# Designs tried in a protein design run: peptides against a protein of PDB entry 3EFO. Part 157

Target 1, 262 residues: chain A of PDB entry 3EFO
Amino acid sequence: SQLADLYKSCETDALINFFAKSAFKAVLHQPLKVIREILVNQTAHMLACYRKNCASPSAASQLILPDSMKVLPVYMNCLLKNCVLLSRPEISTDERAYQRQLVMTMGVADSQLFFYPQLLPIHTLDVKSTMLPAAVRCSESRLSEEGIFLLANGLHMFLWLGVSSPPELIQGIFNVPSFAHINTDMTLLPEVGNPYSQQLRMIMGIIQQKRPYSMKLTIVKQREQPEMVFRQFLVEDKGLYGGSSYVDFLCCVHKEICQLLN

## One batch from the design tools (peptide; made by RFdiffusion4, then SolubleMPNN)

Design b2_p19_6_s3 (from b2_p19_6, 9 letters changed)
Fold by OpenDDE base, seed 3:
Structure b2_p19_6_s3 (fold): chain B 262 residues (1-262), chain A 19 residues (1-19)
Amino acid sequence: as target 1 above (262 residues)
Amino acid sequence: PISEEALQQLLEEIDAALA
């Protein structure tokens, strides 16, 4: 159908960019609560429309997402959890204003990366491969104490190290004998010169390419204070300031869809 | 952005939870 074709041709990243800019513009003249409700409603309506007009008959309990919009709820939840749309005293007005302006000027690719960071399992690197490792979900559940992960959202870059990170990798990256010896105050990786170090640097370079902002590197040790900041970028998790996990959000959207289709 | 592999895993988990 023509409608089905429309959904298939729709780019989720463009939609998220649109929703973000629309919402962030509305912040200036609408209550945050209203804006959040609108976003949820819009998401539900879009998906309900697809189910009604494009999908085959199915049980009401099933959530059917079109292929082109499968990630829409994921990114929408990330948008809803952004500090600009949160009314919490812990978030300064300046921070909200800053991020609002940033997003208002972001292109589609930039905004997508911003709302859902890349989280790469660096400990799985194949030094013989030129391909980037497959990104994992931005959730604490996907981290491992034995792992090393690189996170980037276009503005910030983090290198997260598990407390049980392999000493050989630590030495390869930092040229120190153990986790305890890593200096987290550094913002640049040392030029160790081994294949693993070179591969990591290459990956970081690739991530930095085509980005309008230079991402400062922050080294984070698991269970240390700076990890709290890092965890804020694990966007699928429950937000520090009341945002829902993606699973909870999806359940909410599903309920609303069912209501619309009754 | 979320990788295809990660997305697939997520969707499978959700489907399992809704079943």
Scores: peptide ipSAE 0.250, ipTM 0.820, DockQ to the pose 0.077
Fold by OpenDDE base, seed 2:
Structure b2_p19_6_s3 (fold): chain B 262 residues (1-262), chain A 19 residues (1-19)
Amino acid sequence: as target 1 above (262 residues)
Amino acid sequence: PISEEALQQLLEEIDAALA
């Protein structure tokens, strides 16, 4: 498909990997504020250069993104919202150091998953199909109270359950009668043995495949306190610690591009 | 990374936002 070709031809993954490693190296010698500014500036400059030199004339107020770079702002925003680059006291130094070291050793594929997690609507699983469900955008807007979602970023795995999750699915996954009975302290799914449970476990296994680290599973109930942690991985949304939504970031980049071109 | 379906939605959203 055209979309597949576009994605394959896009070097965004490599660029993000490069920017991530460069930024994470720089944190040792440069203030976080400066690093973030550089990243935004580089993004804007790249896009501005394209517009100036490659794009057809258009309205100055309109942001033009080349097809190969349309996703760049998305991933760049994810990078900027990573705890390593966030100057928040709520984030421990140890956590920053840990994630920094991890990313410094990540290949392109690993970093992509890390910065933009897979969010899978597992409530839509067809037990007769061996195909993974299509991942949705990492945004709260893609969640549903009736749904169950699996999120993975290469380091963590979350099973998010809506407050109105189907009891039959809850029973199938956890062998409990209702949402209220789900124990969120468990880090492993019970081996219930039904087709749905087996398929979910298979999916989890597939996600875990070829990943250098074993992802710990966290079960999250909607509207419970741990959901706040989960929401941090919805990378297209506004971050808990002042990070921008994708839309906000895009607007920011657009403004900077306009400034560069004027 | 995002799926192809999600990417399509994203691209459409981007185009809409940029229009």
Scores: peptide ipSAE 0.272, ipTM 0.838, DockQ to the pose 0.078
Fold by OpenDDE base, seed 1:
Structure b2_p19_6_s3 (fold): chain B 262 residues (1-262), chain A 19 residues (1-19)
Amino acid sequence: as target 1 above (262 residues)
Amino acid sequence: PISEEALQQLLEEIDAALA
């Protein structure tokens, strides 16, 4: 059907960009609660429509998502957890205004990176390869105490180090003997000059390439206070200010879909 | 954005949960 073809060709990234800009524009004349409800409702309706008109018969309790929209709830949840759509005293009005304006001018690629950061397992780098490591899902469950991860969202860049990260890598990156010696006040990596350091710098350069804003680097040690800020960018996890995890949000959407179809 | 590999993993997890 024409509708089925439309869903198959649906570009989730473009939809999120559209929803983000629409919502952020609406913030100026509608209550935040209403905007959030509309976004959830729109998501549920879209998916319900697909199920009703395109999907094969299935149990009502089964969540059926088209391939092109299976990640839509993930990205929508990220949008809903953005500070622009949250009314918390901990978030300054200036910060909300700033991020709103930024997103309003973002293209699809920029907004997608902004709402769902790139998280790279740096500890898996092969110095003999020019290939970038595959990004992992933005969740604490994907981190390891023995690992080193680079996170970027187009505005911020973080280098996260596990408490048991390899001393050899620490030496290679920071030119210090151990985790304890790493200075987290640094905003630039030292030019150590070894292959691993050079490769990491190259990766950082690639990430920064063609981005409209210069991303400041923040060094984060696991279990130290600044890690709390870093964890806010693990967008699939539960947010600090009441945002849902992906799983929780998916359940919410599923429930609403069922209500629409029953 | 979510990588192709991560997306594939997510899809597999969803499919497994729905099976």
Scores: peptide ipSAE 0.283, ipTM 0.836, DockQ to the pose 0.077
Fold by OpenDDE base, seed 5:
Structure b2_p19_6_s3 (fold): chain B 262 residues (1-262), chain A 19 residues (1-19)
Amino acid sequence: as target 1 above (262 residues)
Amino acid sequence: PISEEALQQLLEEIDAALA
């Protein structure tokens, strides 16, 4: 059917951009709670419509998503957990206003990166390869104590180091003998000059390429206090301020869909 | 954004959960 084709061709990235801008505009004159509810409802309605009109008959307990929309709940959850849409007193008005203005001017590509960061396993770099490492899911479950990860969302860049990061990589990146010697106050990597360092710098350059803002680098050590800031960018996880994990959100959406179809 | 590889993994996880 034409409707089925429409859903199959649906571009989640464009939708999220639209929803983000619409929601952030609404913040000026609508309660945050209402805005969040609308976003959830819209998500549920879209998916319910697909199930009703495009999907084969199935058990009501099953969530059926078209392939093109399977990531929609992921990104929607990220949007819902953005500081602009959170009514927590811990979030300053200035920060909320700042991010709101940024997103209002973002294109589709920028907003995609902003809401769902790129998390790269740097410890797996092949110095002989010109390809970027494949990004992993933005979840703590994808991190490893032995790993080094680079996270970027278009505004911030983080280099996360596991407590058991390979000393040779630490030496290669920072020119220090161990994890303990890494200075997390630095915002620039030293120019060590070895192939690994050069490749990492290249990757950082590629990530920075075509981004409208210069991303400041923050070095984060696992289990240190600043790691909490980093964890906020692991958008699939449960948020610090009560935001749901992706799985929890998906369950919530599923429940809403079932209610709509009853 | 989520990478193609990560997306594939996500889709597989979802399918498995629905299975």
Scores: peptide ipSAE 0.275, ipTM 0.829, DockQ to the pose 0.077

Design b2_p19_6_s4 (from b2_p19_6, 10 letters changed)
Fold by OpenDDE base, seed 4:
Structure b2_p19_6_s4 (fold): chain B 262 residues (1-262), chain A 19 residues (1-19)
Amino acid sequence: as target 1 above (262 residues)
Amino acid sequence: PISAESLQKILEEIDAALA
């Protein structure tokens, strides 16, 4: 059907960009609660429409998403969990204003990365490969105490180190003997000059390419205080300031869809 | 509520898409 084709061609990243800008504009004249409800409602309506008009009949317990919009819920959840749309006293007005303005000027690619960061397992790097490691889901469940991960959202870059990160990698990256010796106050990696260090720098360079802003690097040790800031970018997890996990959000959306169809 | 099977399938698909 024509509608089915429309859903197949629909780009989630474009939708998220649109929804983000629309919502962030609405913040100036509508309550945050209303804006969030509208976003959830719109998401549910879109997906309900697909199910109604394009999907085969199925049990109510079955969640059916169009291929082109499979990731819509996860991105929508990220949008909903953005500080601009959160009404928490812990978030300063200045921070909200800042991020609002940033997003309002972002293109589709920028906003996609902004809302759902790229999380790369650096500990799996092949120094002989020119390919970036496969990104993992932005969740604590995907981290490893033995791992080193690079997270980037177009504005910030984090290098997260597990407490049991391989000493050889630590030596390779920081030229220090152990995890404990890593200086987290550094915003630049030392130029160690070994293949691993060079590869990591290359990866960081690639990530930085075509981004409108220079991403500041923050080195984060697991179980240290700054890790809490890092965890805020694990967008699929339950938010610190009231946001739902992706799984919970997906269930919520499903429920809403069912309500619309019944 | 969403079935466990359905949820698992979606999560796997999304995992693949986001990788």
Scores: peptide ipSAE 0.136, ipTM 0.795, DockQ to the pose 0.807
Fold by OpenDDE base, seed 5:
Structure b2_p19_6_s4 (fold): chain B 262 residues (1-262), chain A 19 residues (1-19)
Amino acid sequence: as target 1 above (262 residues)
Amino acid sequence: PISAESLQKILEEIDAALA
């Protein structure tokens, strides 16, 4: 059907960019609660329309997403959890204003990365491969105490180290004998010169490529206080300020879809 | 409510898309 074709051609990244800018513009004139409700309603309506007109008949308990918008909910949840749309006194007006202005000028690719960071398992690097490691979902459940992960959202870059990170990799990356010796105050990796160091630097360079802003590197040790900042970028998890996990958001969206279709 | 099976399927699809 024509409608089905429309959904197939839908570009989620463009939609998120549009929704973000629209919402952030509306912040100046509408209550945050209303804006959030509108975003959720829009999401539910789009998906409900698909289910009604494009999807095969299914049980009410089934969540059906079009392929072209299968990642829309996760990005929408990220948008909803952005500080600009949160009504929390802990978030300063200046911070909201800053983030708002940043997003208002972002292109489609930039906003996509901004709302959903790239999280790469660095500990799985094959030094003989020129390919980037496959990104993992931005959730604590995807981290490992034995792992090292690089997170980037176009503005910030974090190198997260598990408490049980391989000493060999620590030596290779930082030229120190153990996890305890890593200086988290550094914002640049040392040029150790071994294959691991070189490959990591290459990856960081690729991530930085074509990004409008230079990402400052933050070294994060698991279980140290600065990790709390890092965890805020695990956008699929429950937010510190009351934002829903992605799973919870999916359930919420599903419920609303069902209400629309009943 | 959403079925666990349906949710799992969606999560897998999203995982594949985001990886």
Scores: peptide ipSAE 0.210, ipTM 0.830, DockQ to the pose 0.803
Fold by OpenDDE base, seed 2:
Structure b2_p19_6_s4 (fold): chain B 262 residues (1-262), chain A 19 residues (1-19)
Amino acid sequence: as target 1 above (262 residues)
Amino acid sequence: PISAESLQKILEEIDAALA
């Protein structure tokens, strides 16, 4: 059907870019609460329409998403959790303004990365491979105390180290003997020169490639205070300032869809 | 509410797409 073809042709990244810019424009004229409600409603309506007109009949308890928009709720939740759409006093006006302006000028690829960061388990790196490690879901549940992860969203880059990170990797990256010796005030990795260090630098270079901004590197130790900032980029988790986890958001969307269809 | 099975399936699909 024509409608089915439309959904098939839709791309989540383009939709999120559009929704983000639309919402960020609207913040100048509408209450944040209203904007958030509109975004949720639009999401639910789109998915409800698909279910009604394109999907096979299914149980009410089953959520059905078109292939082209299967990740739409994930990204939408990320958008809803962005500081621009939050009215929390803890978020400075300057920060809101800054991020708003950034997103308003972002292309589709940039906004995709911005809203859903890449989280790479670099402790699993194969020094003989030129390929990036497979990204993991942006959730604390995907981290490990024994692991080292690189997170990038096009603006920021974080190197997260578990408290039990392998000393050999720590030495390989930082040229220090242990986790405790890592200086988190540094914004550049030392030139250690071993294969692992070189591979990590290559990966960082690839991630930085074609990005309009130079990403600042922040080294984060697990359980230290700066980790709280890092955790805000684990976008599938519950946000610090009232944002929902992805699972909770998905349930919310499902309920809304059911209400629309009944 | 979303069935456990449905949720699991979606999460798996998203996991595959985002990986």
Scores: peptide ipSAE 0.112, ipTM 0.778, DockQ to the pose 0.787
Fold by OpenDDE base, seed 1:
Structure b2_p19_6_s4 (fold): chain B 262 residues (1-262), chain A 19 residues (1-19)
Amino acid sequence: as target 1 above (262 residues)
Amino acid sequence: PISAESLQKILEEIDAALA
């Protein structure tokens, strides 16, 4: 069917780019509440249409998503939680304006990374391999106290260290004997020169490559105050300023779909 | 960025919770 073909041809990253720019343009003439409602409704309507016209019969309790749009809710939730669409006094007008302008000029690849960061388990690096480690989902549940993770969203880069990070890796990366000795005020990794350090630097270079902006590196220790900033980029978790977790959002979307189909 | 397997697991969990 024409509809089935449409859904197969849909690219989530392109859709999110479109929705983001559309929403960020709309903030100039519509209330934020209305914009958020429109985004949720559009998401629900698209998915409801698929279920009605393309999907095989299934239980009403099942959430059925087309393959091309399976991750759309994830990105949509990230968009909804962006500071541009939030009316919170804690967010400065300048910050909203800045991020709005950034996204308005972003290409599809840039906006995809911006809304859903890469989170890489650095502690699993194979120094004999040139391949990047597989990214994990952006949630605290995917972190490990024994692990070291690199997060990047095209604008910011974080190196997160668990409280029980292996001393040998700490030595390899920072040339210090323990977690306590790591200086989190530094924005550059030292030139240690061992294979692990070189591999990490290479990975960071690959991530930075072809990105329009130079990402500042922030070193974050688990359970220290700066970790709160890092956690804001774990986009599948509940937002600091009232945003939903991914799971909560999926439930919300599912309810909306059911309402449309009933 | 999100693996199909991980997403499927979450969807299954949600479906189970809503069932």
Scores: peptide ipSAE 0.050, ipTM 0.696, DockQ to the pose 0.077

Design b2_p19_7_s1 (from b2_p19_7, 9 letters changed)
Fold by OpenDDE base, seed 1:
Structure b2_p19_7_s1 (fold): chain B 262 residues (1-262), chain A 19 residues (1-19)
Amino acid sequence: as target 1 above (262 residues)
Amino acid sequence: LKVVSERREGDSVLITLEE
């Protein structure tokens, strides 16, 4: 059908960019609550239409997404959790204005990375391979105390180290004997010169390529205070300022779809 | 509700939600 073809041709990243810019424009003349409701409603309506007209019948307990929109909910939730759309006193007007301006000028690729960061398991690197490690979902559940992860969202770059990170990797990256010796005040990795260090630097370079802003590196140790900042970028988890987890948002969307169709 | 499974069926992705 024509409608089915429309959904097949849908580009979620473009939609999110559009929704973000539309919402961020609307904040100037509409209440934040209304804007959030509109975004959720639009999401539910699009998916309800698909379920009604394009999808095969399925159980009521199943959320049905077209393949082209399989990541729409997670990105939409990230948008909804952005500080620009939150009414919290902890968020300064300056911060809201800054992020609003940033997103308003972002292309599709930039906004995609901004709303959903790339999280790479660095500890899995094969020094003999030129392939980048596969990104994992941005959730604490995907982290490991034995792991080392690199997170980037186009503006910030974090190197997260588990408390039980392998000493050999720590030495390879930082040229120090243990986790305790890592200086988190560093904004640059030392040029150790071994294959692992070189590969990590290469990966960081690739991530930085074609990005409009230079990403400052923040080194984060698990269980130290600065980890709280890092956790804010684990966008599938619950937000610090009242945002829902990805799972919670899926449930919310599902319920709204059901309400629209029943 | 929680996500218990995700699977592809044709051109659709099915996410099963359970309490």
Scores: peptide ipSAE 0.451, ipTM 0.913, DockQ to the pose 0.903
Fold by OpenDDE base, seed 5:
Structure b2_p19_7_s1 (fold): chain B 262 residues (1-262), chain A 19 residues (1-19)
Amino acid sequence: as target 1 above (262 residues)
Amino acid sequence: LKVVSERREGDSVLITLEE
Protein backbone atom coordinates (compact mmCIF):
# COMPACT_ATOMS: atom_id res chain seq x y z
CA SER B 1 0.00 0.00 0.00
CA GLN B 2 0.95 3.62 -0.36
CA LEU B 3 1.09 4.01 3.39
CA ALA B 4 3.25 0.94 3.81
CA ASP B 5 5.65 2.27 1.22
CA LEU B 6 5.80 5.54 3.07
CA TYR B 7 6.89 3.83 6.26
CA LYS B 8 9.46 1.76 4.42
CA SER B 9 11.00 4.88 2.98
CA CYS B 10 11.04 6.71 6.29
CA GLU B 11 14.41 7.88 7.51
CA THR B 12 14.59 7.99 11.28
CA ASP B 13 17.58 10.30 11.36
CA ALA B 14 15.75 12.85 9.22
CA LEU B 15 12.64 12.58 11.37
CA ILE B 16 14.59 13.14 14.56
CA ASN B 17 16.28 16.15 13.04
CA PHE B 18 12.89 17.54 12.08
CA PHE B 19 11.31 16.84 15.45
CA ALA B 20 14.26 18.30 17.29
CA LYS B 21 14.26 21.53 15.33
CA SER B 22 10.50 21.83 15.52
CA ALA B 23 10.50 21.28 19.26
CA PHE B 24 13.40 23.61 19.87
CA LYS B 25 11.69 26.29 17.83
CA ALA B 26 8.48 25.80 19.79
CA VAL B 27 10.33 26.35 23.07
CA LEU B 28 10.18 30.06 22.35
CA HIS B 29 6.39 30.23 22.53
CA GLN B 30 5.06 27.04 24.12
CA PRO B 31 5.43 25.46 27.55
CA LEU B 32 7.97 22.67 27.78
CA LYS B 33 5.37 20.29 29.13
CA VAL B 34 3.21 20.82 26.07
CA ILE B 35 6.14 20.33 23.73
CA ARG B 36 7.08 17.04 25.38
CA GLU B 37 3.50 15.85 25.22
CA ILE B 38 3.31 16.71 21.54
CA LEU B 39 6.47 14.74 20.81
CA VAL B 40 5.21 11.69 22.65
CA ASN B 41 1.82 11.96 20.97
CA GLN B 42 3.37 12.30 17.54
CA THR B 43 5.50 9.24 18.17
CA ALA B 44 2.55 7.25 19.41
CA HIS B 45 0.33 8.33 16.52
CA MET B 46 2.90 7.40 13.93
CA LEU B 47 3.40 3.97 15.42
CA ALA B 48 -0.28 3.43 16.06
CA CYS B 49 -1.01 4.18 12.43
CA TYR B 50 1.58 1.63 11.38
CA ARG B 51 0.16 -0.99 13.70
CA LYS B 52 -3.34 -0.37 12.46
CA ASN B 53 -2.76 -0.06 8.75
CA CYS B 54 0.54 -1.68 7.84
CA ALA B 55 1.59 -4.27 10.38
CA SER B 56 0.43 -7.83 10.68
CA PRO B 57 -1.70 -8.60 13.70
CA SER B 58 0.31 -9.13 16.86
CA ALA B 59 -0.25 -9.57 20.56
CA ALA B 60 -1.35 -6.51 22.50
CA SER B 61 1.67 -6.92 24.75
CA GLN B 62 4.00 -6.43 21.82
CA LEU B 63 5.24 -3.15 20.47
CA ILE B 64 5.54 -3.32 16.71
CA LEU B 65 7.80 -0.98 14.76
CA PRO B 66 8.60 -0.72 11.09
CA ASP B 67 12.20 -1.65 10.44
CA SER B 68 12.92 1.85 9.19
CA MET B 69 11.82 3.25 12.53
CA LYS B 70 13.20 0.62 14.87
CA VAL B 71 15.45 3.18 16.53
CA LEU B 72 12.97 6.06 16.46
CA PRO B 73 11.89 5.53 20.07
CA VAL B 74 15.41 5.58 21.44
CA TYR B 75 16.23 8.77 19.56
CA MET B 76 12.96 10.36 20.56
CA ASN B 77 13.70 9.56 24.18
CA CYS B 78 17.10 11.17 23.81
CA LEU B 79 15.42 14.27 22.42
CA LEU B 80 12.94 14.36 25.28
CA LYS B 81 15.79 14.07 27.76
CA ASN B 82 17.76 16.91 26.24
CA CYS B 83 18.32 19.86 28.55
CA VAL B 84 16.48 22.17 26.16
CA LEU B 85 13.23 20.35 26.83
CA LEU B 86 13.74 19.82 30.55
CA SER B 87 12.37 22.30 33.06
CA ARG B 88 14.79 21.44 35.83
CA PRO B 89 16.14 24.41 37.75
CA GLU B 90 19.58 22.81 37.84
CA ILE B 91 19.94 23.46 34.14
CA SER B 92 21.03 26.98 33.37
CA THR B 93 19.30 29.13 30.79
CA ASP B 94 22.63 29.59 29.09
CA GLU B 95 23.12 25.87 28.66
CA ARG B 96 19.64 25.50 27.21
CA ALA B 97 20.22 28.37 24.84
CA TYR B 98 23.57 26.99 23.77
CA GLN B 99 22.34 23.51 22.98
CA ARG B 100 19.23 24.88 21.32
CA GLN B 101 21.29 26.93 18.92
CA LEU B 102 23.62 24.02 18.23
CA VAL B 103 20.83 21.68 17.24
CA MET B 104 19.01 24.31 15.21
CA THR B 105 21.99 24.45 12.89
CA MET B 106 22.75 20.74 12.75
CA GLY B 107 22.33 18.60 9.71
CA VAL B 108 20.80 15.15 9.82
CA ALA B 109 24.09 13.36 10.42
CA ASP B 110 25.14 15.81 13.11
CA SER B 111 21.93 15.57 15.08
CA GLN B 112 21.92 11.79 14.88
CA LEU B 113 25.33 11.56 16.48
CA PHE B 114 24.52 14.32 18.93
CA PHE B 115 21.43 12.63 20.33
CA TYR B 116 22.83 9.12 20.26
CA PRO B 117 26.59 8.93 20.74
CA GLN B 118 28.87 6.37 19.23
CA LEU B 119 30.27 4.05 21.90
CA LEU B 120 33.13 1.85 20.74
CA PRO B 121 34.78 -1.02 22.62
CA ILE B 122 38.41 -0.10 22.13
CA HIS B 123 39.66 -3.08 24.09
CA THR B 124 38.46 -5.34 21.29
CA LEU B 125 40.64 -3.74 18.65
CA ASP B 126 42.55 -5.96 16.32
CA VAL B 127 45.68 -4.15 15.23
CA LYS B 128 45.72 -6.19 12.06
CA SER B 129 42.24 -5.12 11.07
CA THR B 130 41.26 -1.94 9.26
CA MET B 131 37.67 -2.25 10.42
CA LEU B 132 36.25 -0.07 13.12
CA PRO B 133 34.90 -1.91 16.10
CA ALA B 134 31.16 -2.29 16.17
CA ALA B 135 29.44 0.28 18.33
CA VAL B 136 27.60 -0.88 21.40
CA ARG B 137 24.42 0.45 22.96
CA CYS B 138 24.87 3.58 25.04
CA SER B 139 24.16 2.00 28.40
CA GLU B 140 26.16 1.18 31.49
CA SER B 141 25.10 -2.41 31.01
CA ARG B 142 27.35 -2.56 27.97
CA LEU B 143 30.42 -1.38 29.83
CA SER B 144 32.81 -3.72 31.58
CA GLU B 145 35.38 -3.16 34.29
CA GLU B 146 37.87 -4.94 32.08
CA GLY B 147 37.09 -2.77 29.09
CA ILE B 148 38.15 0.46 27.45
CA PHE B 149 35.53 2.44 25.54
CA LEU B 150 35.58 5.47 23.29
CA LEU B 151 32.47 7.66 23.23
CA ALA B 152 31.80 10.49 20.80
CA ASN B 153 28.75 12.65 20.12
CA GLY B 154 30.20 15.12 17.64
CA LEU B 155 31.01 17.66 20.33
CA HIS B 156 32.76 15.63 23.00
CA MET B 157 35.00 12.61 23.00
CA PHE B 158 35.58 10.40 26.03
CA LEU B 159 37.98 7.57 26.61
CA TRP B 160 36.56 5.50 29.45
CA LEU B 161 38.77 3.01 31.26
CA GLY B 162 37.53 0.25 33.50
CA VAL B 163 39.25 -0.26 36.83
CA SER B 164 40.39 -3.65 35.61
CA SER B 165 41.31 -2.63 32.09
CA PRO B 166 44.20 -4.65 30.68
CA PRO B 167 47.60 -3.34 31.74
CA GLU B 168 49.01 -4.14 28.33
CA LEU B 169 46.46 -1.85 26.71
CA ILE B 170 47.11 0.87 29.24
CA GLN B 171 50.78 0.57 28.45
CA GLY B 172 50.00 0.64 24.77
CA ILE B 173 47.83 3.75 24.95
CA PHE B 174 49.42 5.78 27.73
CA ASN B 175 52.88 4.29 28.13
CA VAL B 176 52.32 3.81 31.86
CA PRO B 177 52.44 0.57 33.82
CA SER B 178 49.01 0.64 35.41
CA PHE B 179 45.57 2.18 35.70
CA ALA B 180 46.65 4.23 38.69
CA HIS B 181 49.36 5.96 36.69
CA ILE B 182 47.02 7.34 34.04
CA ASN B 183 46.79 11.12 34.11
CA THR B 184 43.20 12.16 33.50
CA ASP B 185 44.10 15.82 33.12
CA MET B 186 45.44 15.26 29.66
CA THR B 187 43.30 16.18 26.67
CA LEU B 188 45.53 14.46 24.14
CA LEU B 189 46.79 10.92 23.97
CA PRO B 190 50.53 10.52 24.06
CA GLU B 191 52.25 9.50 20.88
CA VAL B 192 53.47 6.13 22.08
CA GLY B 193 54.09 4.88 18.58
CA ASN B 194 53.07 1.23 18.87
CA PRO B 195 50.51 -0.34 16.54
CA TYR B 196 47.71 -0.24 19.08
CA SER B 197 48.26 3.41 19.86
CA GLN B 198 48.39 4.27 16.20
CA GLN B 199 45.22 2.37 15.47
CA LEU B 200 43.37 4.12 18.26
CA ARG B 201 44.54 7.47 16.98
CA MET B 202 43.35 6.57 13.51
CA ILE B 203 39.94 5.64 14.85
CA MET B 204 39.73 8.92 16.68
CA GLY B 205 40.69 10.67 13.50
CA ILE B 206 37.99 8.91 11.54
CA ILE B 207 35.40 9.88 14.13
CA GLN B 208 36.57 13.47 14.01
CA GLN B 209 36.48 13.51 10.24
CA LYS B 210 33.80 15.69 8.63
CA ARG B 211 32.58 16.91 12.00
CA PRO B 212 32.05 20.67 12.16
CA TYR B 213 33.58 20.96 15.62
CA SER B 214 36.78 19.65 17.09
CA MET B 215 35.89 17.22 19.82
CA LYS B 216 37.72 17.69 23.08
CA LEU B 217 39.07 14.46 24.50
CA THR B 218 38.38 13.62 28.12
CA ILE B 219 40.07 10.68 29.81
CA VAL B 220 37.73 9.04 32.28
CA LYS B 221 38.62 6.50 34.92
CA GLN B 222 35.88 4.31 36.24
CA ARG B 223 34.72 5.28 39.74
CA GLU B 224 36.30 8.72 39.59
CA GLN B 225 34.28 11.92 39.67
CA PRO B 226 34.49 12.71 35.95
CA GLU B 227 32.75 9.43 35.22
CA MET B 228 29.51 11.09 36.23
CA VAL B 229 29.79 13.42 33.27
CA PHE B 230 30.51 10.48 31.01
CA ARG B 231 27.47 8.61 32.24
CA GLN B 232 25.23 11.43 31.09
CA PHE B 233 26.02 10.35 27.56
CA LEU B 234 24.84 6.82 28.19
CA VAL B 235 21.51 7.93 26.81
CA GLU B 236 19.66 4.64 27.12
CA ASP B 237 20.00 4.78 30.89
CA LYS B 238 17.90 6.83 33.24
CA GLY B 239 18.79 10.48 33.04
CA LEU B 240 20.34 12.46 35.83
CA TYR B 241 17.43 14.87 35.94
CA GLY B 242 14.65 12.34 35.92
CA GLY B 243 14.54 11.42 32.27
CA SER B 244 13.31 7.95 31.43
CA SER B 245 15.44 5.04 30.39
CA TYR B 246 14.94 3.61 26.94
CA VAL B 247 12.99 0.72 28.38
CA ASP B 248 10.74 3.01 30.36
CA PHE B 249 10.08 5.09 27.29
CA LEU B 250 9.17 2.04 25.25
CA CYS B 251 6.63 1.11 27.86
CA CYS B 252 5.26 4.62 27.81
CA VAL B 253 4.94 4.66 24.05
CA HIS B 254 3.33 1.25 24.03
CA LYS B 255 0.75 2.39 26.52
CA GLU B 256 -0.07 5.45 24.45
CA ILE B 257 -0.43 3.38 21.30
CA CYS B 258 -2.78 0.99 23.03
CA GLN B 259 -4.88 3.90 24.21
CA LEU B 260 -5.12 5.25 20.68
CA LEU B 261 -6.17 1.93 19.20
CA ASN B 262 -8.61 0.88 21.91
CA LEU A 1 6.59 -3.28 32.28
CA LYS A 2 9.93 -4.44 30.97
CA VAL A 3 11.35 -5.47 27.66
CA VAL A 4 11.50 -9.23 27.41
CA SER A 5 12.56 -9.78 23.84
CA GLU A 6 13.10 -8.22 20.45
CA ARG A 7 12.70 -10.03 17.16
CA ARG A 8 12.24 -9.32 13.51
CA GLU A 9 9.16 -10.35 11.59
CA GLY A 10 9.21 -9.35 7.98
CA ASP A 11 9.63 -5.61 7.72
CA SER A 12 8.71 -5.14 11.36
CA VAL A 13 10.46 -5.34 14.69
CA LEU A 14 8.50 -6.81 17.56
CA ILE A 15 9.31 -5.84 21.12
CA THR A 16 7.65 -7.98 23.76
CA LEU A 17 6.76 -6.20 26.96
CA GLU A 18 5.80 -7.82 30.24
CA GLU A 19 4.91 -6.61 33.70
Scores: peptide ipSAE 0.458, ipTM 0.915, DockQ to the pose 0.922
Fold by OpenDDE base, seed 4:
Structure b2_p19_7_s1 (fold): chain B 262 residues (1-262), chain A 19 residues (1-19)
Amino acid sequence: as target 1 above (262 residues)
Amino acid sequence: LKVVSERREGDSVLITLEE
């Protein structure tokens, strides 16, 4: 059907960009609560329409998404959890204004990365491969104490180190003997010159390519204070300021869809 | 509710939710 074809051709990243800009424009003249409700409602309506008109019958306990929109909920949740749309006193007006303006000028690719960061397991790097490691979902559940992860959202870059990160990798990256010796005040990796260091630098370079902003690097040790900032970018987790986890949001969307159809 | 499973069925992705 024509409608089915429409869903097949849908580009979630473009939709998110549109929703983000629309919402961020609306904050100037509408309450945040209303804006959030509209976003959820629009999401639910789109998916309800799919379920009603395009999807095969399925159990009520199943959320049905078109393949083209399989990541729509997670991105939408990220949008909803953005500081611009949150009514928390802990978030300064300046920060909201800043991020609002940033997003308003972002293209589709930029906003996609901004709302859902790349999280790369650096500890799995093959120095003999030119292939980037596959990104993992932005959740604490995907981190490991033994791992080293690089996170980037187009504005910030974090190198997260587990407390049990391999000493050989630590030495390879930082030229120090142990986790404890890593200086987290540094914003640049040392030029150690070994293959692993070079590979990491290459990856960082690739991530930085074609990004409109230079991403400042922050070194983060697990369980240290700066990790709190890093965790804010684990967008699938429950937000610090009342935002839902990805799973919770899925449930929310599902319920809304059911309400629309029943 | 929690996500129990996710699978592809044709052009759709089915996410099973359970309490």
Scores: peptide ipSAE 0.453, ipTM 0.913, DockQ to the pose 0.903
Fold by OpenDDE base, seed 2:
Structure b2_p19_7_s1 (fold): chain B 262 residues (1-262), chain A 19 residues (1-19)
Amino acid sequence: as target 1 above (262 residues)
Amino acid sequence: LKVVSERREGDSVLITLEE
């Protein structure tokens, strides 16, 4: 059917870009609460339509997504949790204005990365490989105290270090003997010159490549205060300012879909 | 509700939710 074909051809990243720009434009003339409600409603309607008209029958306890939209909910949740759409007093007007302006000019690829960061387990790096490590889901559950992770969203780059990260890797990256010796005030990695350091720098370079903005590097130690900033980019987790986790959002969307179809 | 599983079925992705 034409409708089925439409869903098959859908590009979620393009949709998110569209929704983001539409929402951010609407901020100028609509209450944030209304904008958020519209976004959720639109999401639910699209998915309800699919369930009704395109999907095979399934259990009521199952959320059914077209393959092309399998990541739509997570991205939508990220959009909903963006500071531009939050009315929290803790978020400065300047920050909201800044991010709004940024997103309004972003292409599809840029906005995709912006809303859902790339999180790379660099502690698993094969120094002999030219391939990037496989990204993991942006959740604390994917982090490990023994791990080192690189997070990038096109604007910011974070190097997160677990409290039990291997000393040899710390030495390799920072040329210091231990976690405690890492200076988090640094915005650049030292030129250590070993294969691991070189590989990491290469990866960082690849990530920075073709991005319109230079990403500032922030070194984050687990359990230190600056980690809170980093955790805000773990977009599948519950937000600092009351935003839902990915799981919570899925449940919310599912309930709305069910309501629409009842 | 929590996500229990995700699986592909044809052109669809099924996410099983349980309380």
Scores: peptide ipSAE 0.467, ipTM 0.916, DockQ to the pose 0.908

